Peptides against a protein of PDB entry 4A54. Designs and how they scored, part 31

Target 1, 94 residues: chain A of PDB entry 4A54
Amino acid sequence: MSVADFYGSNVEVLLNNDSKARGVITNFDSSNSILQLRLANDSTKSIVTKDIKDLRILPKNEIMPKNGTKSPSTNSTKLKSAETYSSKNKWSMD

## One batch from the design tools (peptide; made by RFdiffusion4, then SolubleMPNN)

Design b2_p14_8_s2 (from b2_p14_8, 4 letters changed)
Fold by OpenDDE base, seed 5:
Structure b2_p14_8_s2 (fold): chain B 94 residues (1-94), chain A 14 residues (1-14)
Amino acid sequence: as target 1 above (94 residues)
Amino acid sequence: MEKLTEELKKALKE
């Protein structure tokens, strides 16, 4: 499997300096060992692979935190299961 | 997800 198979994946990268970067993989330069990420602000960040301490692929449904906006606390709005109002249509045949 | 992450880590070293 090549890095190109992961283009479009959202990733979190932990760097050796303990900083983190989040973005979508857009390119990989194998000759120079440079991973390119598109960030939430549509800018591009180039990361040398030797500076990567760890990484993880993020779920597709994970909304990239917009820069500076508090990650909305996933208030698990308890989707109140629409109680199937079994309307007892009591068809009173008068 | 964990398996795919490990495959990406391998691909970055090659």
Scores: peptide ipSAE 0.640, ipTM 0.915, DockQ to the pose 0.785
Fold by OpenDDE base, seed 4:
Structure b2_p14_8_s2 (fold): chain B 94 residues (1-94), chain A 14 residues (1-14)
Amino acid sequence: as target 1 above (94 residues)
Amino acid sequence: MEKLTEELKKALKE
């Protein structure tokens, strides 16, 4: 089983500094051992696995503190790959 | 839930 099988799961992570992070698993970089969580404020937190003391998967029914954003319907939000819109700023030097 | 948590912990160490 891979970490990718848990994408979209809500987790609580206990760090070695005794701080906690809660979010949805969005990515895992196995090469660098970095777990990415989407937080309640829609920001992304990157956590190095060596800094994880413990973690738990949260049940779906745990009331995420409703900041008023709608229950993400399990629409498979296709991780729109950040299309690097290379805005070729065509600096036309006239 | 506990089993899935342990599976995730294992996957993070691979």
Scores: peptide ipSAE 0.639, ipTM 0.915, DockQ to the pose 0.622
Fold by OpenDDE base, seed 2:
Structure b2_p14_8_s2 (fold): chain B 94 residues (1-94), chain A 14 residues (1-14)
Amino acid sequence: as target 1 above (94 residues)
Amino acid sequence: MEKLTEELKKALKE
């Protein structure tokens, strides 16, 4: 499993300086070991993994204080598979 | 949730 599998997850990060950051994982630079979070104010925070003391994934139901940024309703547009009704118009040529 | 957190922690160390 890669860090990319967790993109879009909301996490709480405890840093070595005992500060906390909460945000959505938006990117991970594996070469530099940098985790990028989008914060509630829509700013981004880059965290070096060596500075992480602990982290946890937050459940989706934990009411992040909705600063009114609508979680993009992933309108799962149920692409109703257009059942191509192949209406075989059986032209009954009687 | 705990298992997923541990998997993320592992992935961050790889």
Scores: peptide ipSAE 0.640, ipTM 0.916, DockQ to the pose 0.744
Fold by OpenDDE base, seed 3:
Structure b2_p14_8_s2 (fold): chain B 94 residues (1-94), chain A 14 residues (1-14)
Amino acid sequence: as target 1 above (94 residues)
Amino acid sequence: MEKLTEELKKALKE
């Protein structure tokens, strides 16, 4: 089995510095031992295999945390309906 | 899933 058989799989990688990366395997450079991950923000991270402390394949149902684009809280500017005070201009035509 | 993870770990060392 080759690394290419796992392209498109979601993985969590634990690095030797105890940092974690989560992404989809997009490529592996066997000559340089570099694993390429696509991250949730669509950026690419290259990881040298020797820097990997541990890894696991994530189940398909684990939604990569989309960087919650904080839906801009559309400040529902409550358009205070300007109460159009209909000033009854009593136009007295005499 | 654990078996597949171990196969991936093996493939990364080849």
Scores: peptide ipSAE 0.642, ipTM 0.916, DockQ to the pose 0.593

Design b2_p14_8_s3 (from b2_p14_8, 10 letters changed)
Fold by OpenDDE base, seed 5:
Formats: structure tokens, sequence, C-alpha cells
Structure b2_p14_8_s3 (fold): chain B 94 residues (1-94), chain A 14 residues (1-14)
């Protein structure tokens, strides 16, 4: 399995300095050992792989929290699809 | 750690 198999995956990277980076894997330079992430602000961050302590793959539906804002606990307010029960007005013609 | 995450780390540090 190659790093290219994970292109487009959303990941959280924990660095050796205990900082974290979140982004989509866009490229990997194997010759220089550099991982490229696209961040939520559409900027790119380059990470040297030796500085990676740990990594997790985030689920596809997880909205990347913008840098610095507390992930609003998306209370999945179950948008109850108001099933507009079309009350069939049975027009009883007498 | 999930198996896929382990495989990705291995591929990054290979």
Amino acid sequence: as target 1 above (94 residues)
Amino acid sequence: MKELEKKLIEALKK
C-alpha cells in the first residue's frame, strides 16, 4: 500500500512537538519525505514525516473545523424531515 | 490505532 492510496483522505496528524494539523492529503514527496495537506482555509501545509508522532484518518462526513474555532458540537439536530403528509382532501362529490 | 492508519504511517516512514 502506498501513500497515494490515501490521497483525498482527511487526516489529523500529531507532531512530535505535540501540535496537531488537520487536512486532506494532496501529495507526498517520497524523495524528501514531505507530506502535503490542504487545510480548511485552502492553504497547504508541508510536514516532514520524521516529525509525525501519530496519525488518525477522519470520517468523510466530518466537517473540518476551521482553525481555532471550537468544533461546535454539531448536535445533529435530526432535521425531522417534515413529512408533509399531503392530506388527500378526498373531495367527496355528493 | 486502526489497521489503515498503521499502514499509512508505515508508508510515510518507508
Scores: peptide ipSAE 0.649, ipTM 0.927, DockQ to the pose 0.672
Fold by OpenDDE base, seed 3:
Structure b2_p14_8_s3 (fold): chain B 94 residues (1-94), chain A 14 residues (1-14)
Amino acid sequence: as target 1 above (94 residues)
Amino acid sequence: MKELEKKLIEALKK
């Protein structure tokens, strides 16, 4: 069985420093021993396999919490349209 | 640890 058989799988990786990474396996560089994970924010994390302490394969139904990109509340700065009061200078020519 | 996870770790560290 190769790492490629697990491409597209959701995994949780426990690192030697006790940090955790969760993502989809997208690639493995066997020459450099680097596992690539796509994270919930669509960024890629590279992990050296020597730094892996433990790994869990997550069931397909676990919705990776898409960090809801809080759509930047476009502060619609309502440009207060400066109502240019056109003072109609009524020039009364007698 | 499940058998499949063991196989993946083995493949990663081969």
Scores: peptide ipSAE 0.654, ipTM 0.928, DockQ to the pose 0.441
Fold by OpenDDE base, seed 2:
Structure b2_p14_8_s3 (fold): chain B 94 residues (1-94), chain A 14 residues (1-14)
Amino acid sequence: as target 1 above (94 residues)
Amino acid sequence: MKELEKKLIEALKK
């Protein structure tokens, strides 16, 4: 499975500095290990993957950033949004 | 962590 399979997914990223970023995956530079997110204000945030502590895929019913695309959930991608997460396990690495 | 999230993290960090 590649990062490209998740393009258009709405994600929340927890960084090593405990800051959070929420946005739609728009691009991934594998050579430089940089994940690009489109944020709610239509700006772009670049995240170095080594700085990612944890990540969750937001359910479809979550508020999407502007001009965001829905998470891949088609039969072709076999991907479903993470809709059955527990608040108690938020940011659990298990 | 859900399986899809795990797969995404693996893909990001490979």
Scores: peptide ipSAE 0.632, ipTM 0.927, DockQ to the pose 0.461; fails the geometry check
Fold by OpenDDE base, seed 1:
Structure b2_p14_8_s3 (fold): chain B 94 residues (1-94), chain A 14 residues (1-14)
Amino acid sequence: as target 1 above (94 residues)
Amino acid sequence: MKELEKKLIEALKK
């Protein structure tokens, strides 16, 4: 199992200094051992994994206060199929 | 600690 399997998960991280961070896992830098969380204010927090004392995965149903992060309305831009008007080249032999 | 949380911590600290 990799950290990437948890991307998009909402977590609470307890640090060695007893501070807490809550956010969504967005990235993990394995080379530098840095976990990136997107916080409720849409800022990014980088956490060195050695500083992590404990971690809790929050259930999806825990309504994080909806700061109205607009679910990207996938504006399904209905690509109106441009009806390629086949211009019938009416070769008028006139 | 749940098993899934343990697996995540292990993955973070490898």
Scores: peptide ipSAE 0.654, ipTM 0.928, DockQ to the pose 0.543

Design b2_p14_8_s4 (from b2_p14_8, 10 letters changed)
Fold by OpenDDE base, seed 3:
Structure b2_p14_8_s4 (fold): chain B 94 residues (1-94), chain A 14 residues (1-14)
Amino acid sequence: as target 1 above (94 residues)
Amino acid sequence: MEELEKKFIEALKK
């Protein structure tokens, strides 16, 4: 299994500083150990792999909230900016 | 952590 097998997947990344990032995997630079995510605002975030504490692969049916399009999530919990998904989701490393 | 996610993290950290 290669990192390229996950290109286009929507992921939530927990960083070592306990911040979260959510985006679509667009690229991986193995030489520099950098994972690139496209965020909901169409910007790109680069994450150094050593800073990744945990990762969750989101279901394909989860629409990444685009700025301005109400994701049909009935409960308009304004998911904070696409850069930091602060969901109280319990991260289990099991 | 699901097996797929473990495999992905392993692939990232190779």
Scores: peptide ipSAE 0.503, ipTM 0.882, DockQ to the pose 0.578; fails the geometry check
Fold by OpenDDE base, seed 1:
Structure b2_p14_8_s4 (fold): chain B 94 residues (1-94), chain A 14 residues (1-14)
Amino acid sequence: as target 1 above (94 residues)
Amino acid sequence: MEELEKKFIEALKK
């Protein structure tokens, strides 16, 4: 199991100083041991992994207050099925 | 849930 498997998950992080951070996992810097969370206010919080005491993965059903990040409406471009106009080759046999 | 969280923390601290 890799850290990347949890990208996009909502988590609550308990730090060693008993402070809490809640956000979406956006990135992990393995070189510096830094976990990045996107917070409800769209800011990014960087957390050093050694400072993490505990972590809870929030169930998808916990309505994080929808800050209306418009899910990009995937405009399903209705690929209009190109009607293959069957070119009736009218071979007039004279 | 607890096992998954433990595995994640372990992955973060390796």
Scores: peptide ipSAE 0.505, ipTM 0.883, DockQ to the pose 0.584
Fold by OpenDDE base, seed 4:
Formats: structure tokens, sequence, C-alpha cells
Structure b2_p14_8_s4 (fold): chain B 94 residues (1-94), chain A 14 residues (1-14)
């Protein structure tokens, strides 16, 4: 089994400093022992394999928590288009 | 740790 068999997999990496990184495996540099992850913000994180304490493969359906930038629920305040009642002011010129 | 994860870590460290 090669590292390339896991390209496109979503993983959570636990580092030796107890920090965690979550992303999609995009590349592995075997010469430098560097694993590349694409993060939720579309940035790339390079991780030295020696710094990896543990790794889990996330199921495909786990919605990477988009750092919910709460898309501001544009409460589409349905601007009630004020129906411009074109009141035909029939100006009866008496 | 799942067997697949072990195989991946092994592949990373070779």
Amino acid sequence: as target 1 above (94 residues)
Amino acid sequence: MEELEKKFIEALKK
C-alpha cells in the first residue's frame, strides 16, 4: 500500500505537540517526508511525517466543519416589494 | 486505530 492510495481522503492528524489538523490529502513528498493537506479554508498545510503522533481517516460524509462563516443568513428580509399601488389618481379636471 | 490507518502511517514512515 502506498501513500498515493490515500490521496483525496479526508483525515485528522494528531501532531506530537497535541495540535490537530484536518484536511484532504493532496500530496506526499517522500524525499522530505512531508504530507500535504488541503484545509477547509483552501489553504495547504505541510506536515512532517515525524511530527505525526496519530491519524484517523474521516468518513466521506463528515461535513468538514466549514468554519461556518455563518453565511450570514441573509435573512432575506423579503423586502415586501411595496406593491406600488399605482393609484390611478384620476385627476378629474373639473 | 483502524487497520487502514496503521497501514497508512506505515506507508508514511517507510
Scores: peptide ipSAE 0.505, ipTM 0.884, DockQ to the pose 0.498
Fold by OpenDDE base, seed 2:
Structure b2_p14_8_s4 (fold): chain B 94 residues (1-94), chain A 14 residues (1-14)
Amino acid sequence: as target 1 above (94 residues)
Amino acid sequence: MEELEKKFIEALKK
């Protein structure tokens, strides 16, 4: 599994400073360890991967930030929509 | 954290 498999996915990122960012994964710079998210306001947020405490992949049915960039039909590798939202604490590191 | 998110974090921090 590569980071590229998640391009176009909606994610919620919990940072080490306890701030949250929600957006669509648009790019990953592996050389600099920078994840780029497109936010709901169409701005881009760059996140250093070391600052990521936790991450949630949001189901497609949740209100995607409006600019539905077509989920790149990356071949249905069934990212099994982890439909099983284990109701456990949203940010449980367990 | 689900397995998929774990795998993604592993991929990001690799």
Scores: peptide ipSAE 0.504, ipTM 0.885, DockQ to the pose 0.420

## One batch from the design tools (peptide; made by RFdiffusion4, then SolubleMPNN)

Design b2_p15_1_s1 (from b2_p15_1, 8 letters changed)
Fold by OpenDDE base, seed 2:
Structure b2_p15_1_s1 (fold): chain B 94 residues (1-94), chain A 15 residues (1-15)
Amino acid sequence: as target 1 above (94 residues)
Amino acid sequence: SKTKELQEALKKELE
């Protein structure tokens, strides 16, 4: 298998300086041994593989901390209950 | 594991 087989995978990378990076593998430069990650803020981080101490693939179910995309507060517009205008047509048959 | 496979793939690219 090649690194390319893992493009799109979410990974956590532990660097030699004990810093961590999390992102999606977007590219691998074999000539320079650079792994590129797209981070949560949509920025790209280039990591030299020699600086990687450890790497793990994050399970798909692991809710990447969604940067709080403000769920658009769907202002629950009060669906005004359609008042069933029961127009009681009181047809007074006299 | 997939992680191990990726690690191996990276190792191969470095060789």
Scores: peptide ipSAE 0.661, ipTM 0.923, DockQ to the pose 0.743
Fold by OpenDDE base, seed 5:
Parts: sequence; structure tokens; C-alpha cells
Structure b2_p15_1_s1 (fold): chain B 94 residues (1-94), chain A 15 residues (1-15)
Amino acid sequence: as target 1 above (94 residues)
Amino acid sequence: SKTKELQEALKKELE
């Protein structure tokens, strides 16, 4: 199996400096030994493989703490369709 | 495990 077989997997990476990164594997550059993760904020983090102390695949059910990017509440501003009530003023000429 | 497989895959690419 290749690393490419795991593209799209959500992983937690522990780095040698004891920092952690979580994201989806988007690419692996074999020439430079760089693992690319898409983070929760949609940014991309490049990690040199030699700096990885440990990694694990996160279960699908593990709700990535969505940084509460408030799903843009599509405030469905109900565009109140201005019902142009064409009140037909029936001018009854008497 | 899938994790182990990924770790092995990474190791192979570095070799």
C-alpha cells in the first residue's frame, strides 16, 4: 500500500517537538518527504515526515472539533416576497 | 490496523 491509499483520512500527527496537528491527508511528496494535511480551518499544513513522532488515523465518528466556525447560519432571510398585492382598486364609478 | 498500515506505507516511501 502507498500513502496515497490514505488520502482523505483524518489523522492526528504528533511531532517531535510534542506539538500536534489534526487534519485530512491531501498529499504526500515522496521527493521531499512532506505530508500535507488540510486543517479544520481549510488551511494546508506541510509536515516533514522526519519530524513526525507518531500518527494515528482518527475514527470517522470522532467529530473533529469543528472550530466552531459557525456554519454560516444561512440566515435564510426569508426574502419576504413582497407580494405586490396589486389591490385592484376597482373604481366603481357610480 | 489502518494506522499501522499508514505508518508502514510512510516508512516505505522514506526508504
Scores: peptide ipSAE 0.663, ipTM 0.924, DockQ to the pose 0.681
Fold by OpenDDE base, seed 3:
Parts: structure tokens; sequence; C-alpha cells
Structure b2_p15_1_s1 (fold): chain B 94 residues (1-94), chain A 15 residues (1-15)
């Protein structure tokens, strides 16, 4: 079995510096021992295998935290309906 | 487990 058999798997990687990375395995460079992950923001992270302390495959049903693109709060600019009070100047002709 | 298999695969690539 090769690392390539796991392309497309979602993994959590614990690094030697105690940081964590989560992403989908997209590539493995055997010559340089580099594991490539696609992150939730669609960027690619390259990890040197020697820096990996631990690794686990995440269940398929774990919703990758969608970087909640904060839908730009459309500040509903309350269009203050300028109530144009049309002051009907009733010009009384006498 | 699949995790163990991946770990073993990575180990083999480093040998």
Amino acid sequence: as target 1 above (94 residues)
Amino acid sequence: SKTKELQEALKKELE
C-alpha cells in the first residue's frame, strides 16, 4: 500500500511543534518526503514528513469547517425612505 | 485501521 492510495482522504496532522493542520491529501513527494494538503480555504500546505508527530484520518462525515465565508453582512442600508413630504403649497387663488 | 495503514505507508516511503 502506498501513500497515493489515500489521496482524497481528509486528515488531521499533529506537527512536532504541537501545531495542527487539517486538510485533504492531494499529493506526496517521495523524493523530498513532502505531504501536500488542501486546506479549507483551498490553499495548499506542504508538510515535511519528518515534522509530523502524529496523523489521523478524519471520518468522511466530519464537515470540514467551511471557512464560513462570513457572507458580507449586507449592511442592509436601511434605505431611509426619504419621506418627501410634498408640502402641497395650496396656492389659493381668491 | 485506515489510519494505521496510512502511517505505515508513510513510514515505508521514508525507508
Scores: peptide ipSAE 0.660, ipTM 0.923, DockQ to the pose 0.621
Fold by OpenDDE base, seed 1:
Structure b2_p15_1_s1 (fold): chain B 94 residues (1-94), chain A 15 residues (1-15)
Amino acid sequence: as target 1 above (94 residues)
Amino acid sequence: SKTKELQEALKKELE
């Protein structure tokens, strides 16, 4: 298994300084050993793996406050093709 | 567990 297999997972990370971070795994930089998390406020936190004391995957049912960023419901504005009713005014010139 | 698998994956990347 690779770390990439867990992209999109919600995790709680306990750091060596006893601080905690929660977020979705968005990337892992293997060259620098950096784990990137998307936080609830949509910001990104980069964590050096050596600073991680413990890590756990959060169950899907744990309501991470999805910042309800209203995905703009792309209201498919049905462009009503205005059928230009060319009212051919048939001026019947009698 | 999935957690354990992730932990192992991270460990491997650090080796």
Scores: peptide ipSAE 0.661, ipTM 0.923, DockQ to the pose 0.706

Design b2_p15_1_s2 (from b2_p15_1, 8 letters changed)
Fold by OpenDDE base, seed 5:
Structure b2_p15_1_s2 (fold): chain B 94 residues (1-94), chain A 15 residues (1-15)
Amino acid sequence: as target 1 above (94 residues)
Amino acid sequence: DLTEKLKKALEETLK
């Protein structure tokens, strides 16, 4: 089994400095010993494996903390439907 | 366990 078999897996990485990173495994550079994660903000983080203290695969159901990227508030600009007031000028010819 | 398999895969690749 290779690391590539885990591409697409969501993982939590604990680093030696006790910081944590969460992301999807996108690549592993064996030559440089670098694990690449795609983070919630769609950026890529490169982690040197020697800096990894521990890691775990997160369950699929674990809601990645959606960086509260506010779903683009669809500014439903209520296009005020310009009610074309068809003024029926009822020209009453008296 | 998938996590252990991943760890093993990393270890084997880095040897």
Scores: peptide ipSAE 0.612, ipTM 0.912, DockQ to the pose 0.629
Fold by OpenDDE base, seed 4:
Structure b2_p15_1_s2 (fold): chain B 94 residues (1-94), chain A 15 residues (1-15)
Amino acid sequence: as target 1 above (94 residues)
Amino acid sequence: DLTEKLKKALEETLK
C-alpha cells in the first residue's frame, strides 16, 4: 500500500515534542518527507515525518444513522367505521 | 490494522 491510499483519512499525530495534531491527510511529499494535514480550521499543517513519534487513524464516528425508527406512530386512528346504518326509510304511506 | 499499514507505507516510502 502507498501513503496515497490513506488520503482523506483522519489521523492523530503525536510529535516528538509530545504535541498532537489532528487532521485529514491531504498529501505526502516523499522528496521532503512531509506529511500534510488539513486541520479543523481548514488550515494546512506540514509535518516532517522525522518529527512524528506516533500516529493513528481515527475511527470514523459512524454517526450511526440514528435509525430514528420513525416508529410509524401508527396513529391507529381507529377509523370508526361509520356503519352507514341504511336507514330503511319505512315510509308508512297512510 | 489500517494504522499499521499506514506506518508501513510511510516507512517503505522513506527508505
Scores: peptide ipSAE 0.617, ipTM 0.911, DockQ to the pose 0.636
Fold by OpenDDE base, seed 1:
Structure b2_p15_1_s2 (fold): chain B 94 residues (1-94), chain A 15 residues (1-15)
Amino acid sequence: as target 1 above (94 residues)
Amino acid sequence: DLTEKLKKALEETLK
């Protein structure tokens, strides 16, 4: 199993300085041992793995306070069904 | 659990 298998997971990271960070795993730089998290404010935090004291994957039900980035309300433009007025060509052959 | 698997994955990658 690779770290990449956990991309998109919400995690809580406890750092050696006893600070905590919560975010979604977006990337892992194996060369530099850096774990990247997307935070609730949509910023990216880079964490050096050696500075991690502990981590846990948050259950899906723990609503990270999504700063309500309003998912773009897809204004379902109700395509008003163009009433195809069938112009009945009344060809009165009289 | 998944947390332990992630920890293990990190450890293995950093070896």
Scores: peptide ipSAE 0.555, ipTM 0.895, DockQ to the pose 0.713
Fold by OpenDDE base, seed 3:
Structure b2_p15_1_s2 (fold): chain B 94 residues (1-94), chain A 15 residues (1-15)
Amino acid sequence: as target 1 above (94 residues)
Amino acid sequence: DLTEKLKKALEETLK
């Protein structure tokens, strides 16, 4: 299984500085170890994997898209939670 | 388990 199999998935990333980012995986640069997330404002955040402390795929049943749907986002869908924050959240790995 | 699969995929890619 490759990282590309997870393109389009909604993820929450915990960074080493304890900040968090939420977004849709749009790309992974294996050569440079950079994970790209599309944020709610349609901007792209590039995260160096070494800066990732932990991550989780957000539940499919969670309302993430701006339009209130429970389905995973597509490239055209903005996610309500696709932003950077510092609050502590519970992690889930399913 | 999807999260764990993603983590594993990242790990394998970065070896």
Scores: peptide ipSAE 0.609, ipTM 0.909, DockQ to the pose 0.672; fails the geometry check

Design b2_p15_1_s3 (from b2_p15_1, 7 letters changed)
Fold by OpenDDE base, seed 4:
Structure b2_p15_1_s3 (fold): chain B 94 residues (1-94), chain A 15 residues (1-15)
Amino acid sequence: as target 1 above (94 residues)
Amino acid sequence: KLTEELRKAIEETLA
C-alpha cells in the first residue's frame, strides 16, 4: 500500500519532542519526507517523518478535524442484520 | 492494523 491510500484518514502524531498533532492526512512528500496534516482550524501542518516518534489512526468516535473524513476501510467483515421473511397462507371461500 | 499499514507505507516509500 501507498501513503496515498490513507489520504483523508484522521491521525494523531506523536513527535520526538513529545508534542502531539492531530489532523487529516492530505499529502505525503516523498522527496522531502514530509507528512502533511490538515488541522481542526483548517491550517496545514508539515511534519518531517524523522521527527515522528509514533502515530495512530484515530477511531471514528474521536473528534475529527473540520472537513475531515473517515479512515479508509480495508479487509474487514461487516456484520449485517438477518433477513426476515414471511410466508402467507391464503385461503378463499366460495 | 491499519496504523501499522500506514507506518509500513511510509517506511517503504522512504527506503
Scores: peptide ipSAE 0.598, ipTM 0.910, DockQ to the pose 0.685
Fold by OpenDDE base, seed 1:
Structure b2_p15_1_s3 (fold): chain B 94 residues (1-94), chain A 15 residues (1-15)
Amino acid sequence: as target 1 above (94 residues)
Amino acid sequence: KLTEELRKAIEETLA
């Protein structure tokens, strides 16, 4: 599979600085190794792959951005807002 | 499972 197959998926990214970002994958720049996420506030966050410590696709029962989420295995849906938060929040690999 | 597939996709693209 390609990264493009996961466009629209809602993910949680743990960064090397121990902060977390939640958003929908909108694009992947292979040339620069940049993952682009749409956040809950409709802004776009660009994350360099080398800054990613860990990553997981969020289950449907968790909070996700309201502007629609579509996982590869299911239909798109709109859920509650997701956001960037501290490393103190629970982290579990999918 | 899906998370692992995404990780693999990223790695394959960057290789």
Scores: peptide ipSAE 0.596, ipTM 0.909, DockQ to the pose 0.621
Fold by OpenDDE base, seed 3:
Structure b2_p15_1_s3 (fold): chain B 94 residues (1-94), chain A 15 residues (1-15)
Amino acid sequence: as target 1 above (94 residues)
Amino acid sequence: KLTEELRKAIEETLA
């Protein structure tokens, strides 16, 4: 599988500084090892993979801060505060 | 499972 197979997935990224970012995967720059997430405000956050401690794909049934799409392909294109946050949430890998 | 696949995809791309 390639990273492109996961474009459109809503993910939570745990960074090395223990902060978290949530967003939809829009691109992956393999040359520079940069994962791009579309945030709730429609801006793009570029994350260098070396700064990623862990990540997980958010389940479609998971409640997010902003009501709307639990999946990028649903009614709302904006995710719940797909911004960097430090709140402690359930963390698991599927 | 999907998360693990994504992780693997990233790692394989970088290798």
Scores: peptide ipSAE 0.602, ipTM 0.910, DockQ to the pose 0.673; fails the geometry check
Fold by OpenDDE base, seed 2:
Structure b2_p15_1_s3 (fold): chain B 94 residues (1-94), chain A 15 residues (1-15)
Amino acid sequence: as target 1 above (94 residues)
Amino acid sequence: KLTEELRKAIEETLA
């Protein structure tokens, strides 16, 4: 599975500086390891993967960025919607 | 599950 399989997914990223970013995955630069998110205000945020402390795919019941989608989708592959997360830890990976 | 797969995909790219 590649990062491209998750294009269109809504994610919340916790950065090493403890800031957070929420957006739709629009691109991944494999050469430079940069994850690109489209934010709610339609701006783009480029995140160097080494700066990512944690991340999660947002559940469908959470507020999504503008023009976001509830499930990963690509031109060739559509993944199922994100599963429910444990309430124990907001940043737990499913 | 999906989050973990995404994380793995990123990490695999970094390797």
Scores: peptide ipSAE 0.578, ipTM 0.908, DockQ to the pose 0.655; fails the geometry check

